# Peptides against a protein of PDB entry 6DSZ, part 242

Target 1, 361 residues: chain A of PDB entry 6DSZ
Amino acid sequence: NYVVTAQKPTAVNGCVTGHFTSAEDLNLLIAKNTRLEIYVVTAEGLRPVKEVGMYGKIAVMELFRPKGESKDLLFILTAKYNACILEYKQSGESIDIITRAHGNVQDRIGRPSETGIIGIIDPECRMIGLRLYDGLFKVIPLDRDNKELKAFNIRLEELHVIDVKFLYGCQAPTICFVYQDPQGRHVKTYEVSLREKEFNKGPWKQENVEAEASMVIAVPEPFGGAIIIGQESITYHNGDKYLAIAPPIIKQSTIVCHNRVDPNGSRYLLGDMEGRLFMLLLEKEEQMDGTVTLKDLRVELLGETSIAECLTYLDNGVVFVGSRLGDSQLVKLNVDSNEQGSYVVAMETFTNLGPIVDMCV

## One batch from the design tools (peptide; made by RFdiffusion4, then SolubleMPNN)

Design b2_p23_4_s2 (from b2_p23_4, 10 letters changed)
Fold by OpenDDE base, seed 4:
Order: C-alpha cells, then structure tokens, then sequence
Structure b2_p23_4_s2 (fold): chain B 361 residues (1-361), chain A 23 residues (1-23)
C-alpha cells in the first residue's frame, strides 16, 4: 500500500473572513481545492483551528449570519454542485463542523457558464443566488428548519452574465449584474420574488458600461448601490447617483479581485493580475438632511503582493492575499511608505507548491 | 468589545489612508 501522502493543496482558490468559530473570534477561512482551513486571527498571527476535507473542489465559500444566529454560518458550493451550510460547534476541546443543510443543485439541462460558478448571499439572508448555467439564476431560499437545500431556477433573458451580487438595503432581494450582449456590456437589476419565483423589474439599470466591465461590488448602506469595475474605469451607481473614474494606473493590469474593508463600504481592497494592491475609497458627503451621498471615488496604489485570487482584510492593517498562481501572503498596510513608496510589507509567505493533480484513479 | 475593536481598526486604517492621500 503506497500511501501516496497526497501533498496538501497549497494554491488558494478562495478566502473569507468573519466570525465562524464564535461571535468574538475573527476567523480566516481558506479554500485550497478540496480543503477548507479555518484559522483564528490573533495578535501573534494565524492560529490553525481545523482543517476540513470537502467532497469536491470548493467553488463558492461565503459566510453569512441569519437573523438570530450568534455567529456566522458557512455556505460552500463545490464544482460538482454539492451545496452545504456548515456550522462550527465547540464543546470543550471537541471541535465539530456540523452540516446544517445540504443539497445538490446540479441541473440536467443547461450550459455551464464560461465565467464559472458564481454564488452570492442576500445581505438579509433571505436567499442564496447561484449563476451556474447561462440563462438561469438559481435560488436557494434560506429557511432555518430546512436541512435540505432546495433550489429553483429563474430564467434570465441575459444569457451572458459576467458577475452578479445582491444589493444592500432592498425591501425585496435584489440582484445587480453585468451582462454582455451584441451591443456591449450592461448593468441591470432585478428583484427576486421568492413567492412567484420570478424576476421583477429592479430599481435601476445602466446600459453601455465599459466593454471590459468584469466585477460588481454591492455597497452597503448608507451609500447603497453598486460599484462596477472595468479595465479602464470604476463606476458607482445606486439608481439616483452615478459616478465614474478612469484612473490610468488601473489600465496597466486587470483588476481580478476585491474585498470590502469597512462595514459601511467606504473602502475596498483591489488586486490586479500583476499583484498590485489598491485601495478604492468612497468619499462621503453628508447632506443637510442627514443623508450620506457619495462625493467621489479614489484609487490609491498601496504596493505589490503575490497575484491575488482572493483578498481579505483581517485586522490592524493586515490583509490576507490568497494566491493561486504564487505564494499566499499575510501583508501589513503601513501608514508610512517604504523607500520604494510601498505601503505594503509582507509579514508571512505561504509557499505554493503548485496544483495537486487529483489523479482520480 | 467588538465595536470598540472595529472602531480601533477603522481608526488605524484611516490613518494609513490619510497618509496615502497626502502623497
């Protein structure tokens, strides 16, 4: 019996930060192919808590906190369309990862989307949305008592969705998405009716966005709306306000990932294909009526890291850079730049040994 | 405790940004 000690995967394909182990603990969760690594973020660094093997490559990994939960739950979708909701339970020294709900969400009919699997959770935890196939949006209603993840499809007229998010502050679950048609790329919104299992007209749309618009960022209240990231431009829209910037620095390399720093959506980390790390800033203007509006958008170059597949802000200026192509890193954002003008310092580097070819024998 | 820690994080990062904005 050659125990091929299958090397553990080192390439990161997803990361998320939240309160999974407890309400108080700050966790970093890292997806490495079929493995989920759970850390507690401490002043001394990352403390490993648990490693979990998944039955398939993790394609979606999102933390969410339903009303009345004291800590976050974890949604995972695999590349084989196995969905689960996981809960961390600790009893003394015993640590269990409990499956609260599971299901297979594969359809018999549908063209898998070329842009891969997208999984999103409504900020109010009403549903999970999945873009798995062209022309379909899959909805998993979130019910506390349901151990079986049941899904239904809503037909999308827009066959080529590039990215999709749920918006914040919407009375009904509302998606915002970038799609491509023969006329170019556009942004549209739909309300999702759980009752009728259909789309209703969303609050706004923006036709003819940048041709290479690739990412949607849902912005929390008080701003609301969405940021659309392109190759040359960054745009904001909330139905009432539109703002666009075209900083020349982002044209050099495609932005490929983002992470919200502030709970109020004032700042975002952006990573590009060259490993450049940016801060996107939303400048506030307080109106006389106490409403907060977006005054301006700004992009600042922080420095260079490994090419991020995913980014997550932890604490105290520490960022986890999850890399698939290079070494993952813990980096620190500093107030003062170094001699090279960089605000980024590598604290720890995690060697990427390359993809484990799961030879399914 | 969590809200205080969050505020401290926001303040630290604000300082970082304020210094970046001066460049």
Amino acid sequence: as target 1 above (361 residues)
Amino acid sequence: MEEEERKEREERLKKVLEEIEKL
Scores: peptide ipSAE 0.113, ipTM 0.627, DockQ to the pose 0.046
Fold by OpenDDE base, seed 1:
Structure b2_p23_4_s2 (fold): chain B 361 residues (1-361), chain A 23 residues (1-23)
Amino acid sequence: as target 1 above (361 residues)
Amino acid sequence: MEEEERKEREERLKKVLEEIEKL
């Protein structure tokens, strides 16, 4: 009798930071295959609060705060297309993760996209968007009273979407996406009409971006717009302003993940396939009319970590590096470099015991 | 020139990181 001690998954495939347990608590949520781990971030480190088993591999995990909620809700989508909205409830010592809404969003017809599942939430919490299948954008309207997540599809003319985000500061929910066609990669925007269940023309587009443009970052106000990350370039566009940089340092390895540090979108962490950690900086310029515009973009190398699958800034210069291929880490960003010229110091390392082969026997 | 650019970079980075610790 081989007691296969079912080793808990250690490979991280997603992480998010927010206020899930309370309005005041800072939480780190970690997805490890079918497992959700919930921590409170404390001055002493990560305090475990709850672990939750999910019905399938977590494919999307996003925190969002609908209008009139005191704390964040959690959207999860599994690789089996089970969607849920979770809420943390504590009553004395009793901790419950309640399902506010759930649904299966699988389509009977559709080719699963080669770039995998993308799930995004409108910053104003009007809808959830899902890219599950080529040529379709699935919309889940967010309604407080609806316990059943109902979705509809909008047809995308762009069959090969690379990445998609909702933009900030838009009157209507607006997506920005990188797509590929026979002519190359492009960026486009669409407004999403919930009423008509269709796309309207978005505020801007950028044809013929870098061939390896792979990520969209939606930038909060006051800047607005999006950052497009490629292999060789980082570009900003908001409809009125375009700015591109091509720092040679990013060409050495592909940027694979990002996380916003500042609520205003002035700083982002970037991780590459070599485990290098960068800071992307949006420099502001105040115009004479009081408008804030993007002056410049800068990329600075901070140091080296485990190869990040996901990054999340916690607080006080502490970053969680979620790794699928290596050990996950808590790292500290320091003002002064160490003897090796690194601004990154590992505080804690979480051993990755390798892929849990779900031996479906 | 390279050493001055490096120092300026380090100063810029220091300023950025100091701003992070205040958040």
Scores: peptide ipSAE 0.194, ipTM 0.782, DockQ to the pose 0.790
Fold by OpenDDE base, seed 5:
Structure b2_p23_4_s2 (fold): chain B 361 residues (1-361), chain A 23 residues (1-23)
Amino acid sequence: as target 1 above (361 residues)
Amino acid sequence: MEEEERKEREERLKKVLEEIEKL
């Protein structure tokens, strides 16, 4: 009996930071194909807590905290459209991952989108949104009493959605998305009516954005709105304010991932296809009436890392660089540059042994 | 001019990173 010890997946395809094990613990959650690894972030590094096997490749992994929960819950969607909401429970030394809710959200009819599965959670935890198929937006209402995740579809007129997020500070759940049509790429917003199961007109739109606009970042209050990242430009829009920058440094390689550093959305990490790590800064201006407006956007090169599939800021200038193509890293952001002018130092490297070639023999 | 711009960038980055270490 050759127990082919199936080599554990080492390629990272998602990561998220939050308070999953307790309200006080800072956790790093790492998705490696079908495996979820849960760590506690400590001053000494990452302490492993639990590893969980999922019934399929993890496609979406998001932490969220509904009103009245003491700690974050975990939403997972697999590539086979199995959805679940997970809770961590510990009783003494016994650790259980409890399924609060589950469901299959696959449609019998639909063209799977070429840009893959997108899953997003409303910041106020009213719903989960899923872009699984072209011309459809799937909504999962978040109801605490329901163990079965029920979903419905809303038709999107925009068939080629590139990226989508829920906006912050909206009375109704509001999505912002980049889409492509024959005239180019555009940004649009829709309000999502749970009651009527339809889209209403959103607060704003921006037609004819950069042709390679690829990512939407929802910006928290007080700024609100969204950042749109392209190949050559970064733009901000909130309905009232528009700002655009075109820093030459971002033209060299495509930005492929981002992560918010500050809870107020003043700083973001950006990673590109060459493993360059940037900081995006939102400079505020306080008006005489006490309103906060965006003054400027700035991008600064921090250094180089492994090519990030995902980034997550942990704490104290420590960043986890989840890599699919290379070794994942814990890196430290330093105030002073090294001899090479880099503000990034690798603290720990996690060897990537490459794709699990499922040799279906 | 280039060296002054570099120093100004370094000083700006320093301020940004000092704020990160306090989070």
Scores: peptide ipSAE 0.211, ipTM 0.788, DockQ to the pose 0.734
Fold by OpenDDE base, seed 2:
Structure b2_p23_4_s2 (fold): chain B 361 residues (1-361), chain A 23 residues (1-23)
Amino acid sequence: as target 1 above (361 residues)
Amino acid sequence: MEEEERKEREERLKKVLEEIEKL
């Protein structure tokens, strides 16, 4: 009897950083299929704290801090549409992951979207948004006293949503999304009314963006708005300002992931399908009235890593590169390039043993 | 021309990365 010790999953399908274990701890959370790994980021590297088995493949993993919470809460959605909000609680040496709320958000009717599950959280923690099915946007209101995650659907006229985010600095929760229709790809915004359970007209739209526009980045204040990443172009729009760049270097491989470096949204890491790591820079212009506007966008190649499924900036120029196809890495961003002209140095590599084929025994 | 553009790029990157180390 070869006890095939079911090898623990090593392929990373999501990562997030925040303050989950405490208000002071910087955490890295890694999703590996059904497993959640929780680390504390230290000067010495990643310290393992807890591993949690989930009842399904993790499809969405997001940290958020509702008003009056001392630390971040974790939203998880599984591929089977089980949703939960988790809290870390430590009492001496006892570590518990508490389920604050849970629910199943599966619909009986709907076409699962070809681009998979998208889960987003309003920056002001008013709601969770889910794109699970074509033509539907699911809303989970965030209520502190609710142990049951209740959701409702709002109909989307736009059937083929590519990506969606909540915008920052909006009086009402506002989504920005890329969608495709027979005329091409477009960007649109909607305000989400929790009271009326409907969409209202958003602050702006941009018709006829790049045909391969694939990713939305919500930009925090003071800039606000969104970045739209395509195959050939990167565009910014906030309703008042539009700016586009088409750096030749991004045409070589599709940008597949991003992570914000600065809290103010001045810098983003970008990873492409070849494992190239870029810095996207937002150059600021201060107006005479004290308003900050975007002056320019710039993309700079930092170096090469494993092909990122997800990226997260940790601290002190350390980046976690979560890879599904290759080895995950901790990398250091250096001010000076190495002999090869790279600003990226691998600090630690985590061997990926390949996809766990669910052998249904 | 390419070497000057490279140096300008390196100087721009250096400024960007120096700001990262201060976070």
Scores: peptide ipSAE 0.200, ipTM 0.780, DockQ to the pose 0.722

Design b2_p23_4_s3 (from b2_p23_4, 12 letters changed)
Fold by OpenDDE base, seed 2:
Structure b2_p23_4_s3 (fold): chain B 361 residues (1-361), chain A 23 residues (1-23)
Amino acid sequence: as target 1 above (361 residues)
Amino acid sequence: SAEKERKEREERLKKVLEEIEKL
């Protein structure tokens, strides 16, 4: 019996950073198909802590910290709609990944969305939102004592949601989403009522955004609002302030991923389909009343990496480039450009052996 | 000039990246 050691998946399909192993540890969590890899970020690089096998391809992976938790919890949704909330526990040398809650969130009725599964968590940890099916928004309330993830659906009038996020700084959980209708793409907001299990009118909307608007970035306070990434434009909206830029450099290739650098949302990494790495900058203006407003948006090309499926800023200018199509990388952002004019230097490369072709023998 | 624009870009990027090293 040749135990064909099933080649471990090497293609990265998601990554997140946070404090999962402890309150003090900075972790990088990497999704590779059915496997979760947990690292501690150290001055020397990535220290592997644990690998976890999941009961299906990881479709959503998000860290969140409910009120009163000392460290982050991990939400995972698989492509088969198995949801779980995981906690890291260490007792001496014994490492365990505990399932705090689980559930299957599959609906019997609904058209699976062509743009795939979207999972988001309210910044205040009131709920998880899932866009699984056209015309439905699934809500999982986050209740501390519930081992069973119960979900309900709210009907969306907007059938073709492109991307959705929860906004920051909202009294009620508020989603911001890009959707498509026969007239084009639009941005809308809804408040989510857990009590009434319905949408209420959100604080703002933006009709007729760029036709290829594909991503929503929720911006933390003090700015609040959202960034909308298109093929040709990047826009900011918070209900009071609207700003748009159309830097020619982003037209060359589609931006496919983003990651926040600063906790205050002043900088974001952007990756495109050519492996170009950008910095998006939110320039602030302090008003005489002490309010912070967005003055301008700027995009700067940093360099080239592997084609990112996901990006994660770690620390000290180190970025993890999770790649599905190429080798994943740890890269360093440098203050000074190299001879090629790049601010990006590869520190470590993780060989991608390609997708595990399920050889159905 | 293309060189002036490059230098201005480098100066802008330097400010951005110097802030990254302080994080």
Scores: peptide ipSAE 0.239, ipTM 0.802, DockQ to the pose 0.686
Fold by OpenDDE base, seed 5:
Structure b2_p23_4_s3 (fold): chain B 361 residues (1-361), chain A 23 residues (1-23)
Amino acid sequence: as target 1 above (361 residues)
Amino acid sequence: SAEKERKEREERLKKVLEEIEKL
């Protein structure tokens, strides 16, 4: 059942890029409240393919590719805790969005977390993790044959999780999270045992991070580990190497979103509350033994955009800036700066008509 | 191949962004 709203939402709540329609197509998927918009990224811009009404406000939207799938699948979680895995299927001119699996993952008992719903997917597609409630981590095992998304909870001792990600390159699914306790903010890791339905000790922890540490970025191999973004500092840790920078430029406004540019995790876009767009750079050092280590972290200001709720790199220096507070944009990253010293040029602007008050009629 | 075209796009992007870093 598609919910057709009388007015189409324009405020963007999430965006992802991947290969959803085919293995070859590059797609931009945009979440606007209850609406999912699917585009093909072309040289001429965004081509609309399909719009889908969801059974509630989209809270999580992630693309993932299980082993042996030719294209990405889409995980959606709504604010009403309806979970689904969607597949795009085209047969001639007929376009269908197929629900491969679905379930409701709401708990009868639990305090909804103040920082909202977090949904993450293991890079090896072993499980989905959900932080919905304080002191609980929900796991959805990914099983191809199961049309019903079954979940279980693991108790977290850390009641106040700020952000959580799955790490890359781990033998077992491993989460890395920032949490708050009376002593401050800390980073911890846990291995997730599907068999025992418990946490095991993770590979590393970092106690007493910056007081305003707010985001975890999982870094792909060969670096592995995580980046922790604060108000004043950006830190990297992989269990062996620790690096921290405190660039003065990030102190002015809180970084609120990020997107990986390089598949190997060498570069990330960062957006702040003022609409500033940054590049975070991981500088490599090749050791004599052929191992690649992180040499340094750098942050470069690219320019200004609408205040990003979400960022996604498309192709050829084109970035989609999904905005909730302002107009969403397609922007081009240029090699040469303009007269104002900006590397960012707006290509297209999508007018935001403001918050759609869901009048549930 | 689609994979070759993807790699070529990724390489072009990498160059653009590497050039942005050098500025």
Scores: peptide ipSAE 0.180, ipTM 0.620, DockQ to the pose 0.041; fails the geometry check
Fold by OpenDDE base, seed 3:
Structure b2_p23_4_s3 (fold): chain B 361 residues (1-361), chain A 23 residues (1-23)
Amino acid sequence: as target 1 above (361 residues)
Amino acid sequence: SAEKERKEREERLKKVLEEIEKL
């Protein structure tokens, strides 16, 4: 009996933080190719709870909490277009990961997008959106009683979507996306009608953004709107307010990942291709009518980490740095800088043994 | 001076990070 100790994948390709095991537990979920690792975040560090094998490489992993759920559910999409919604269930010492819903969302016709699979969830949990193919936006309505994930496509006129998110605070589900055409890159919004299965005109658009605009961050209320990250600039737009910054420090390396630090969207972590960790700050201005508007954007260099594929803020200044190319890290953000002027200290390092190339035999 | 700018940056970052530790 050759116990082929199948070497577990160590390269991280996704991570999320939320309340998956319970309403009270803070969890870190890590995607390592076909493996999902579930941890509880404790004062002592990461406590492993469960590992789950998936039927394919995890391409999308998002936590969401439908109305009336006490804890988060997990949406997973694989690179083979298998979708599922997972629930954690504990009964005494028995731990089960329950599939609430599943489906295959592959289309028979379509060009797979060059920028890969994008999966997003409406903040009000009305739908899941998928950009899988050029010129199509796939919608999965979220219904509690449906064990089968049914999807429909809406045609996108914009063939080359770079990134897409659902906006916050919208009466109807509204997407914001960066796309490229022969004239450059642009930002557009659409409302998604579940009833009519079509796009309606969104609240705003921004033509001719930076040529290297690559990421959209949806900003929660009270600000609303979106942040667009480029190579040289970071811009904010909410339909009423536009603000742009071009800090020279971000020009040195491409920002490749982001994570929201606080629920109100006043701070974000940014990671670049050199392993630099930044804080993006949204400075508030309170108006005389009690409305909160964005006063300014600021970027601050915190320090250096492993090159992040994904970032997730945990708690108490602790950040998980998920790395594909290097070792993943648990890092602490310190109030005071070290002798080198860094605010980042590695607490724990997780050795990356390299990407397991699934040899498709 | 570069030292003054550094100190002002450190004070700004300190405020931001102190707010993080209170979460």
Scores: peptide ipSAE 0.231, ipTM 0.804, DockQ to the pose 0.684
Fold by OpenDDE base, seed 1:
Structure b2_p23_4_s3 (fold): chain B 361 residues (1-361), chain A 23 residues (1-23)
Amino acid sequence: as target 1 above (361 residues)
Amino acid sequence: SAEKERKEREERLKKVLEEIEKL
């Protein structure tokens, strides 16, 4: 009788930062397969608050703050298409994770997308979007009083969506996505009509982006628009302005994850398949009319970390590096480089014992 | 010179990172 003490999963497959436990607390939430770990970020480090078992592998984990909420809510989608919206509730020492809403969003018919599950939330919290199946975009309207997450599908003409995000600053919920067709990869936008349950023409498109364009970053106002990350290039587009860079340093290894550092979208962390950590910088130009436009894009190598599956900026130059393949890390970004020219110092390392093979024996 | 470009890079990066510490 090998009591395989069910070793807790150590491989990180998602992380998010926000204000989940309170409006004032900064939280780090870590997804480790079926387990959600909730930490408070403190000056002394990560304080564990709660661990939550999920009814399946966490595929999507996003914090969002609907209008009138004092703190963030957590959207989770599992690999079994169980969706929930969670709220942290504390009453004295009693901690509870309340399910505000739940639902199963699985379709009876559909080809699961080869690029996996994508879940996104409209910045204005009007809806959740899900790319689960090829040629379908699932919408979950966010309704405050609805305990049941109901979804509907909108047909996408674009069968091979690579990545999708909701844009900021749009009157209607607007998605921006990279898709592949026989002619290559392209970027397109659609407005999502909740009323008509259809797509309307979006504000812009960019045909023939880089062949390996893999990620969309929605950029907050005042810039708006999106960043498209490829293997060789990083491009910005907002309908009016297009800017592309091809820094040779990113060509060495594929960027695999990103995280916004600044609320205004002026800086992003980028992680590649070699564990290199970059800063992407959006340089602003203030026009005479008071409009802010993108002047330039810049990429700077900060240093090396574990290979990130996910990155999240915490506070005070501290970054959580969630790793699936290696040890997760808390790293500090320093103003001055070390002797090796690195601006990254590991503060804490979390041993990854590898995938818990659920050996169903 | 490569050294000048390196210094300019380091100075630019320093400014960026100094702004991070203020967040």
Scores: peptide ipSAE 0.222, ipTM 0.791, DockQ to the pose 0.781

